Peptides against a protein of PDB entry 3S8F. Designs and how they scored, part 144

Target 1, 157 residues: chain A of PDB entry 3S8F
Amino acid sequence: VLTLFVAVPSLMTAFTVAASLEFAGRLRGGRGLFGWIRALPWDNPAFVAPVLGLLGFIPGGAGGIVNASFTLDYVVHNTAWVPGHFHLQVASLVTLTAMGSLYWLLPNLTGKPISDAQRRLGLAVVWLWFLGMMIMAVGLHWAGLLNVPRRAYIAQV
Target 2, 166 residues: chain B of PDB entry 3S8F
Amino acid sequence: DEHKAHKAILAYEKGWLAFSLAMLFVFIALIAYTLATHTAGVIPAGKLERVDPTTVRQEGPWADPAQAVVQTGPNQYTVYVLAFAFGYQPNPIEVPQGAEIVFKITSPDVIHGFHVEGTNINVEVLPGEVSTVRYTFKRPGEYRIICNQYCGLGHQNMFGTIVVKE

## One batch from the design tools (peptide; made by RFdiffusion4, then SolubleMPNN)

Design b2_p17_5_s2 (from b2_p17_5, 8 letters changed)
Fold by OpenDDE base, seed 4:
Formats: C-alpha cells, sequence, structure tokens
Structure b2_p17_5_s2 (fold): chain B 157 residues (1-157), chain C 166 residues (1-166), chain A 17 residues (1-17)
C-alpha cells in the first residue's frame, strides 16, 4: 500500500500539464467546468497528438499504480497486462507526443508551414492511432486479467 | 507577461494537485479494501530466501528430482522445483488433490518464469533466490507450466506439467 | 458499459484470487 506513494510525482506531473491545458483553454475563451476543453485548438495536430497521449496515459498511469503494488503485481506480472500498460505509456503517450512535436518542429525548422491538407491528414493519423491503441490496450489488459501470459504463444483461454 | 501567466497557472495547479492526491487516496483505498476483504488472495511478504545457483543441482533439496516432493504434514507438501534452460524438474510434478502445496522454485542458470495454467500461480524465478508459492489444487488433472520470462532460444518451448492425483 | 465490464472483471479477479 505504501508503494502507491511512488505515484505522487507522476500524478503531480500529469495533472500540472492538465492545469496548463485548462489555463490555455480559458485564455481562449472557454468558460465553465468543461467549456475550456472545447476552446482548445483541436484543429492542430501538434496539439491534439500529445493531448491524446495524455488521455491514453490516464489508464496507463492507473495501471502503473497496479503494477507497482506488490499484491496486485502478482496477479498481472508477465501477463498480457504488462504489454497493455507499455503500449499506453510508450506507444501512446510518448509516441503521440513525438508525433505532435514533429508537427510543430518541422514547420519551424524549415520555415514552411504545413498545408491544410497535411494538417487534416495529421489529425486523421493521430486520432486513428489513438483509437487503435486504445482498442489494443484494452484487449491486452483484458487478456492479462484472464491470465494470458506474456511472451508466450499459448494461453489458457 | 510570462510571470503573470505562471501565477495564474499556479491556481489551476493547486486544484489539479488536490485532485491528483484524491485519486491517489482512492487507489490506496481500493487496494486496502481488497486486502481487507480478500486476504486469501494476498501473498505474504516473506523474508528473501537465497541459494547458490552454482551448487543447487548438486546438493540440497533441489538436487534430486525424485525427492522433490516432500510431505511436511497431514495433507501438506513442499515441492522443490528447478526452472532451467529449458524446462522444469521434476517433470511431471505429482501432487495430491486437496493438499496444501508449497512450491519452492529456483533457477540454476538464468531468470525464468513459473506460470501454471489454470491457476493464479505466476512468479519470477531468479538464480540465487527462492520463490515460494502456496496453492491447493481443487480439481484433479494436468496443469501446464509456462515460462513467461524470456530465457533464451528455447524459451517458447519451455513447458512443464503438474499432475494432480485424486 | 466500460465501467460495468471493469467491475465484472474485477469481481471475477477477486473471486479467483
Amino acid sequence: as target 1 above (157 residues)
Amino acid sequence: as target 2 above (166 residues)
Amino acid sequence: AAVEEFLRVYALLLERS
């Protein structure tokens, strides 16, 4: 139980980013409890990608707490649960953040803004990536709870 | 002004920080509740038991597979299992149905996994350490042991069998 | 639905452990 306090720095980091998003949304005219979310620049893949990464990181972070728990880790360790967690952490948060960074960095480095077509394509890519990753991650976590082993070609189910 | 903006963000940070702490306590509460209501599923944090992996095959309780199953009491057994590249010994492991089985598992070579299909037995096996798992098989039959930790070229074929006899 | 499924699996997990 005390091991869960290791999650404090991670949660603090994650939710400070959320605080920054709320501030940004409110600066853009968003009001109310949820209005600030809608006011964020959802038309920019450089913004959408890392935000989707953060959304995927929520269940991943929760899973991290589970994995860090001695008792609960016994249940999920070296099952399909673990790859599920990693795909949320690395293949979602890190990868989408990298994608977002790319959409911002390349135009700035080259001095050439992305075209509208490229922007729309970028949005499609990051949303589809997020959707696919969520489906896969849910499946892996589910399979893990059903005791499907990691690093094995067979399973009991 | 960046300083003004940062001060404004701080106000939101306080709120989200409070939320994060609340979530932390929710998770702690969930775990605490689970432990309190389902203690049978809790694996006790025991003392670390160590062995010499270089001699475990030659001497000690793991040395003879024929003597690996030891009756320690009425309807109680200890099974000394070696996970090695690439298999388990003894193989098969024969135990009575309904008996309390204490598995003592170690490795003479590299890290392996010990995942018993159809059960909640799933532990890492480290050279130099002894993994202890307590389990009671309620149903007779064969249970496959799977290595779920990569251990080399033969990892995917590393299997064992537990035979539970009536 | 997702919450319900989670609870179902969680309950199953508790029974198994």
Scores: peptide ipSAE 0.019, ipTM 0.781, DockQ to the pose 0.251
Fold by OpenDDE base, seed 5:
Structure b2_p17_5_s2 (fold): chain B 157 residues (1-157), chain C 166 residues (1-166), chain A 17 residues (1-17)
Amino acid sequence: as target 1 above (157 residues)
Amino acid sequence: as target 2 above (166 residues)
Amino acid sequence: AAVEEFLRVYALLLERS
């Protein structure tokens, strides 16, 4: 009940952020239905990290609704599905947002801008993190659907 | 121009909010579809039953593992299972193939899991509460019971076995 | 078609689990 209650505000918030991104992309010269995406500052790890976090949050949020459904929860409860959900929400969205925040915060706190090399390294870090998290999440969700239990080191599948 | 910017932002917000609402309805529809078509795949919740965890080992249907399997009908059995730190009783649980088995599971100590491999039996076992699960084993053989709720140092070694006889 | 395929896969996954 609680999860479903907060689902609407959460979706509104998420898509409000998306609206802001579209607006920003169009201001940067993006055209068409999806052209604004390419116009976003993908060269800035402070931008890329939280956006990747949001992308990971989409399937995680859907999973949250699944977990909150009494019928669907029976399928996934206490299986590897649950850790998969956690890693999308915490290790993807929260962690990447924190990482992105640091890429903005530290230069401002120190008064020293990041070098180009540091920027490129930052981009590599957040993309690799995202990739790894997606692989792990897909694997865990898949395993969960195959009835692999959580908190156990063995499974028949 | 602040006014123009405001209007532009609102336009994008309206579009994305409309999309968000549409997605919400899609999710609700999926839930409704699942409820309508896959109710048989869910083990029905039994009536809430309480038991005293401090006496469950001493008296009652869980006290004697040798009497844990009770035939309640020609092809119906009730199995009284204890999940404890760190194992299950009776162990093994012996039941006939094709019989309707009602598992009544409780714990004398802490919360445990009762996950039977090869089946959809997967419940948490709370001290003081009786978990009821109904299942019919169609295939003979051994089914491993796994504790999927952390219960202490021996959690990873907490296993049981259900033996389904022809 | 995409919706139908999604529902098909979804149903199969539910049956598998």
Scores: peptide ipSAE 0.010, ipTM 0.759, DockQ to the pose 0.218
Fold by OpenDDE base, seed 3:
Structure b2_p17_5_s2 (fold): chain B 157 residues (1-157), chain C 166 residues (1-166), chain A 17 residues (1-17)
Amino acid sequence: as target 1 above (157 residues)
Amino acid sequence: as target 2 above (166 residues)
Amino acid sequence: AAVEEFLRVYALLLERS
């Protein structure tokens, strides 16, 4: 139980980010329990990318708790579950955040805003990336629970 | 204006933090429940057993594959297994159906994996340490051992077999 | 959504145990 308290700072950070998003959405005119979400700038790939990363990070974080649990880790350790966790944490959050950062940084560095076509393409890339990562992650976690080994090209199932 | 914004942010943070703490307790409770009700079949951490990886091939219970399977009781066996680059010893491992098998697994070289398909046996094998796994095979047949820890160029081909006899 | 995902994973782990 004491070991799980290591997650407290991470949870505090995560929910602080959520609080910031709610505040931002409400500043943009969002109302109600969920209206603030719709008010966020979903037309900006620089915003959408890291947010999708955060969404992927949530189940990854839950998996992190599982992986950090001694007895539960025995069930999932060195199975396809672990790569699934990695792809949510690194290939989703970190990668999407990096992508989003570039969508902001490059226009800022060049002094030129992105075109509408570039913006739409960016949105497509980010959403497709997220979708692909979620499909793969779900598959890997599922396979892991079915005892598919990590770092092996074959499996019983 | 800035102060108002700051206060608003703090209010939202407090709400979400409260939710965070609540979720923390829920997670702890769920884990505790799981541990209390579903610990059967989980291999608990035991006392660390050490071995010298430089001599494990020459002397001791791992040295002779022909002596690797030791009957310790009427329906109990200990199997001394070496995981090495790139295979397992003995291979095949022959054990009786229905017997309680204690696997004592170590490595003379690098870290390997010991994953037995069709079972919940899945452990890392470290040089200098002995991994202990207890299992009873209920069904006769062949069970494949897979190395699930990268151990070198031949890692992908590192397999073993457990033959469970009727 | 986070809670639901956790519960889903939890249920799957329980089934495996």
Scores: peptide ipSAE 0.016, ipTM 0.782, DockQ to the pose 0.291
Fold by OpenDDE base, seed 1:
Structure b2_p17_5_s2 (fold): chain B 157 residues (1-157), chain C 166 residues (1-166), chain A 17 residues (1-17)
Amino acid sequence: as target 1 above (157 residues)
Amino acid sequence: as target 2 above (166 residues)
Amino acid sequence: AAVEEFLRVYALLLERS
């Protein structure tokens, strides 16, 4: 149970970022409990990508706590659950953050602003990536709960 | 304005931190609840048992697959299983239906997995350590053993079979 | 085959959804 406290720094970091997002949204005119979300720059792939990564990280982080639990890990260890977990963490959060960073970095490095077409394409890419990752992650977690082993081409189900 | 902004940011951070702590407690509570209500199927970890992986094939209870199944009591058996690159021994493992089976699993070479289809048996097998799993097969038939830990070039083909006889 | 097994599992998951 004490192992669960390892999640505290990660949660603190995640929710600090969330706090920053809320603050930014409110500065942009968002009001109310959810109005600040709408006020965020959802038209910018450099913003959307890492935010989507954060959203994927939420269930992934919760899964991390499960994986770190001695008793619960007995159920999920070496099943498809585990790949589902790290795909949320690495292929969603890290990868989308990298994608978003590129959409910010490349224009700044080259001195050339991103075109509207490139912006729209970027938005499509990151949203589709996120959607695909969520579908895969849900499937893997579900399969894992059905005792589908990882690192195997066959399953008992 | 800078001071006001700083205070505002801190207020939001405090709120979200409080939420994070609350969620932590929720997770702990959920785990505790799960443990309290769903422990019947959990096999507790046994006492750590060690063996020499370099000699386990030559001497001891794992050395002879023909003697791997040992009756330890009425309707109780211990099965000494080796997971190796790339298979299991004995193969098949033959046990009676309804008997309490204690699997003692180790490896002479690298880390392997021991995942038995149709059961909750799923353990990693480490060289130098003995994995102990207790299970009772209620249904006769064949149960496939799957290696779910990467162990080399032949990992994908590493399978075994448990035959449960009536 | 692995593909067939995948499809089988996928179908099973769909049925359970």
Scores: peptide ipSAE 0.025, ipTM 0.785, DockQ to the pose 0.042

Design b2_p17_5_s3 (from b2_p17_5, 7 letters changed)
Fold by OpenDDE base, seed 5:
Structure b2_p17_5_s3 (fold): chain B 157 residues (1-157), chain C 166 residues (1-166), chain A 17 residues (1-17)
Amino acid sequence: as target 1 above (157 residues)
Amino acid sequence: as target 2 above (166 residues)
Amino acid sequence: VALEMFNLVYALLLERS
């Protein structure tokens, strides 16, 4: 009940954020249906990290609805599917947002801008984190569908 | 100016909100697809049944492992299973191949899991409640029972066995 | 409206299963 209650507001929020990104991209010179995406500041880890988190949150959110379904939950409950969902929500969105926040916060707190090398390193960290998290999440969801149990070190498959 | 910016933002929001409604239907379709492809063999939830966890080991159908397997029909059995820290009883559970088995599972202590490998049997076992699962083993052999709910120090080693006889 | 539509379809899916 709670999950379904927040599902619509969450979706509205997500697409509102997307609208803000489109507006920002178009202000930066992006044109066309998707040209605004390329115009976004992909060279800034403080921007990239939260955006990647949001991207990971999309399948995670869909999974949340699945987990909240009386019938669908029977298929996935207490399988590796659940940790996969958790890692998309917490280890992707929350963690990447936190990482992105630090890339903005630390320079402002210290009064010193990050160097170009630090910026590039930050981008590498964020993208590698996202990639690794997506691989793990896909694997866990797949394993869950194959009935690999949660909280067990062994599995038949 | 502020008004122009506000109007522009609203235009994009309007478009994305319309898109969001469309995507809502896409997500519903995906859920429907998942239901259609992954609900085969789903064991429906049984009647909620209560039991006293403090006496379940002493009296009643779970008290004697030797009497845990009860034939209720020509090809029907009820198996009264206890999940406890840290194991299952009876162990092994012996049932005939092709028979309809009704598992009545409860716990005398804490919450456990009852996950039978090679099957779709996967339920949580709560003290004071009886979990009912119906299954027919089509293949003979040994099926391992795994606890997939953390239950203490011995959780990782909590296993049982179902032996399906020809 | 979106919530009602979602719930309606969800309920129908539950009844199907």
Scores: peptide ipSAE 0.005, ipTM 0.747, DockQ to the pose 0.071
Fold by OpenDDE base, seed 1:
Structure b2_p17_5_s3 (fold): chain B 157 residues (1-157), chain C 166 residues (1-166), chain A 17 residues (1-17)
Amino acid sequence: as target 1 above (157 residues)
Amino acid sequence: as target 2 above (166 residues)
Amino acid sequence: VALEMFNLVYALLLERS
């Protein structure tokens, strides 16, 4: 169970990022317990994408602890739960972070800002991606708990 | 105002670190709760048993599928199962309803899965190691064995059957 | 410390079942 120690640095990192977001939100005029969230630049896909990735990473990280647990892993191992987990980690956090990075990087590389239409399209893309990932992840985790096997085209349910 | 910014960042970090620590305890508590409420179906890990995958087909309890089911007690059986590319032996595995079955599963070739549909039996099968699973079938019928670990080109078609007799 | 507590709880749960 010593493997669970890996959760400590991960949580520290995650909440340090959250701290940075709160700081940024408050710098932008947000006040109160939640007002700083609204103050963040939600109109920028370069910002929204990685933040949505972080949100998806939360349940994924919790699932990581489950997967690393000896007894709980017995329940979920090699079921649909596992692909549900890493789709949150890879297809959500990593992929959305990459998407967000592109929305920042390309304008800087070309020297041309993105148009308003491109910005709006970008927002739509990352939000739809996030929604799709959440639906799929919930479905896979649910299926996994119903003992749907991983790497099989058939299931008892 | 670098100093003020630094202090502010540290304050937020400390707060969120405290929250992080709290969440860690919440996760531990949730795990503990889950274990406490779902212990009935947990099969404890047994002693690590090793075999030679290169000879397991030729000698030993896995060598003859016809002798794979061994009665070890009045209502107790041990079933020696081979998971191989691409199937299981014996196939079908025939066991009595209500009997305590100890599955001893190993592989002569590559890593396979042993997932028994309709049960909580789900283990990986490693060449050189013996997976031990204890289960009692309460209902008669056929239970499909599914390989849930990629094992090659025929992985998707690798199935077995457990037939539980009344 | 948290991990030690987890291990303790885990061990206790295993002993009761």
Scores: peptide ipSAE 0.005, ipTM 0.781, DockQ to the pose 0.091
Fold by OpenDDE base, seed 2:
Structure b2_p17_5_s3 (fold): chain B 157 residues (1-157), chain C 166 residues (1-166), chain A 17 residues (1-17)
Amino acid sequence: as target 1 above (157 residues)
Amino acid sequence: as target 2 above (166 residues)
Amino acid sequence: VALEMFNLVYALLLERS
């Protein structure tokens, strides 16, 4: 009940962030229904990282509702599904946001901008991290639905 | 300029909020569909029963493993199971194929898991509380019980067996 | 509205079980 109650304002907040992104993209010259997305600074790892985190948080948030549902929890509780949820929430959103923050913070603290090579490396890191996280998350959720337990080194499947 | 910017932001917010509501309904519909079509994965919760974990080994239906399996009716059994550090009692649990089995599971020490591989039986076992699970084994054979709740250094080796006889 | 819909689904599930 509590999770479902919190889910509504959380969704509102998430879509407010999306609205801000659309506004920013349009200010940068993006036009049309989706053109504003392309106009966003995808060449900056400080931007890309938290955005990818937000994308990973979408299925994670949906999973949170599932995990909080009493009946559905009978299916997923203490299975690999739960770690899958954690990795989307913590290792995706939180971690990528931290990475993005670091890419912004370090240049400001040192007074030196990151080199182009460092920028490209940063982009590679966050995209590869996101890709790996999505693969693992899908696998864990799939395994969980097949009743693979968490905290166990063996499974029948 | 600031006013124009605020109006523009508000317009985008309204659009995204509408989309948000639509997606919310989609998610609810998906959950509803999953619940409606998933028939094999839901185990109803039993009535809350309490037991003294400090005496459960000495007296009561869990005290004697030889008396753990009780026939309560035609093709109906109740099995009193203890989950403890680090194993299950009785072990093995022997039940007939096709019988309705009511598992009454409790713990004398810490929280454990009771996950029966090959089935949808998956519950946590709390000291002082009796977990009730109803299941009918349709196939004979051995079903492994695993602990999926960390319970100490021997957690990974905590296994039991249910033997379903023809 | 979302909460009410969820409650409805949950209630239907309870009736099913």
Scores: peptide ipSAE 0.012, ipTM 0.741, DockQ to the pose 0.084
Fold by OpenDDE base, seed 3:
Order: sequence, then structure tokens, then C-alpha cells
Structure b2_p17_5_s3 (fold): chain B 157 residues (1-157), chain C 166 residues (1-166), chain A 17 residues (1-17)
Amino acid sequence: as target 1 above (157 residues)
Amino acid sequence: as target 2 above (166 residues)
Amino acid sequence: VALEMFNLVYALLLERS
């Protein structure tokens, strides 16, 4: 029970970030229940990357609860499920945030804005990365539930 | 202006807080649903049992692979298994079909895995500790044991076999 | 409600064991 209480501060942080995004979207002219989402700067890879990371982090967080559960961990431990969790938490959120940070940092360091071609390429990169990570993560979680072992090149299925 | 912005943020936070609580219940429900529909069994944790990894090969029930399978009752067996770099002993492990098997697994060297394909047996094996797993093989045949915990250069080739006899 | 959901999950785990 105490271990799962660790999720509470994380959730508080998450909804604060979400609230900030909604506020930002509404400041940009978004209206309605979902209109604020469309108003966010989806044309900027520096924004899109970390947001996609956050989206991947949500199911990863749910998986974190599973992995931290004493009883549920016996089901998923050392199966492909665990790498699936890692790819959502590290290879998705952390990596995409780093990528997004780079798209912001480099123009600021050089003093030159990115070209339109570079921007479009950046968007393609982060979306393709996210898509690939989601496919991989779903596959790994699925394989894990099918009892595919971790750290093995061979499996029953 | 700053106060207005702050008030707006608080309002949104309240909404998302409610959403977060709702999602908590959704997650619990999804876990429940998954468990209800998934057929894989759960291996319960046993009482901690300790052993000296430095002497486990020389004395005790793990010392002789020929004596590793012990009948403890009618249709009940205990199998003392060593996971080591890089293999398992005994190998193969021979057990009767339909018998209740209690695996007592430990390691003399480093941490290994004990994952039996076709079963829900999947435990880490720590030096100095005895992992206990109870299982009944319903089908005869060969079941491969896979090490799913990195244990060195030969980890990828560390396999064992359980032979279930009719 | 949370307690009931927890109990449900726990019960399901026991059924699988």
C-alpha cells in the first residue's frame, strides 16, 4: 500500500502539466473541451516531441504500478513486459524530451532559427520515433503477457 | 493579470485532478479485467529460505544431481535444482506426469533465471537463497528451462530440460 | 470504492494461483 502511494505525487505532477497545456492552448485561442489541444503548437518539433513522450509515459506509468505490485510483478517479471515498460518510460519520454530539447537548444545556441525543411524533418523524426516506440511497446507488452522471456533470444511462441 | 492566470490554472488543475482520480480507478479496473481474462497463473511468494552458496555444491540436497529428485509423498516430489554458470543440474530433470513437483532452486555463483517454457514457472535464483516453486505437469514431454537473468558471457546459451514422463 | 477494487483484483489473483 505504501509503495503505491508513490504514484500520488506523480499524478499530481502529471495533472499540473496537463493543466499547463490546457491553459497554454486556451491562451492560443483554443476553445471548448478539446479545442485547446488543436491550438497547441503542433508545428514545432520542440513541442511535439516531449508531448508525445508524455503520451507514451501515461500507459508506462500504469505499467509501473503493475511492476511495483508485489503480486502482479510475479506475472510480468523478467518477461518481455519489462522491456516494454522501459521503452515507454526511457526510450519514449526521456528520449523524445531530449530530442525536443535539442530542437530548441540548437537554434538558441547558434542564434539561427531552423529552416522550414529542418522543421518538417524534425516533425517527421519525432512522429516516426513515437510510432515506432508505440508499436514496439505494444508488441513487447503483448509478448510479455504471452510469457516471452526477457534476455533470451528464443521463446516458445 | 498574474492573479487571473493563477486562478485559471487552479481551475484547470481541479479538473485534471478529478480526471486523474478517475483514471486511477480505470487502471485498477483494467488490471482486474486483464487478470480475469488472462490464463497465466500466479506464483506465490514463499518463505525465505537461506543456504550457503559456498558449500551448496559439496554438501546438502543440491550436492548430488543423482539424488536431486526426492519423493516426498504419494505423487509428490521435491527437486533440488542448481542454476550455475552456465547450466542447470540435474539436466535433464525427470519427473512424473501429474505429480506435484516442488522445485527448490538455488545458485552457487551468481544470479540466474529459471523460466520454464509452457508453464508459469519464472523466478530469479539468488545465491544464498532458495527459490521454491510448486507446479504440476499435466502433459508429458520436454520443457525447456531458460535463464532470463543475465549471468555472464554464456548466458544466452544457458538452457536446461525438464522431462515429464508418463 | 478503491478498497473494493483492490479486493477484486486480489481475489482474481488468488483464483489464478
Scores: peptide ipSAE 0.011, ipTM 0.772, DockQ to the pose 0.116

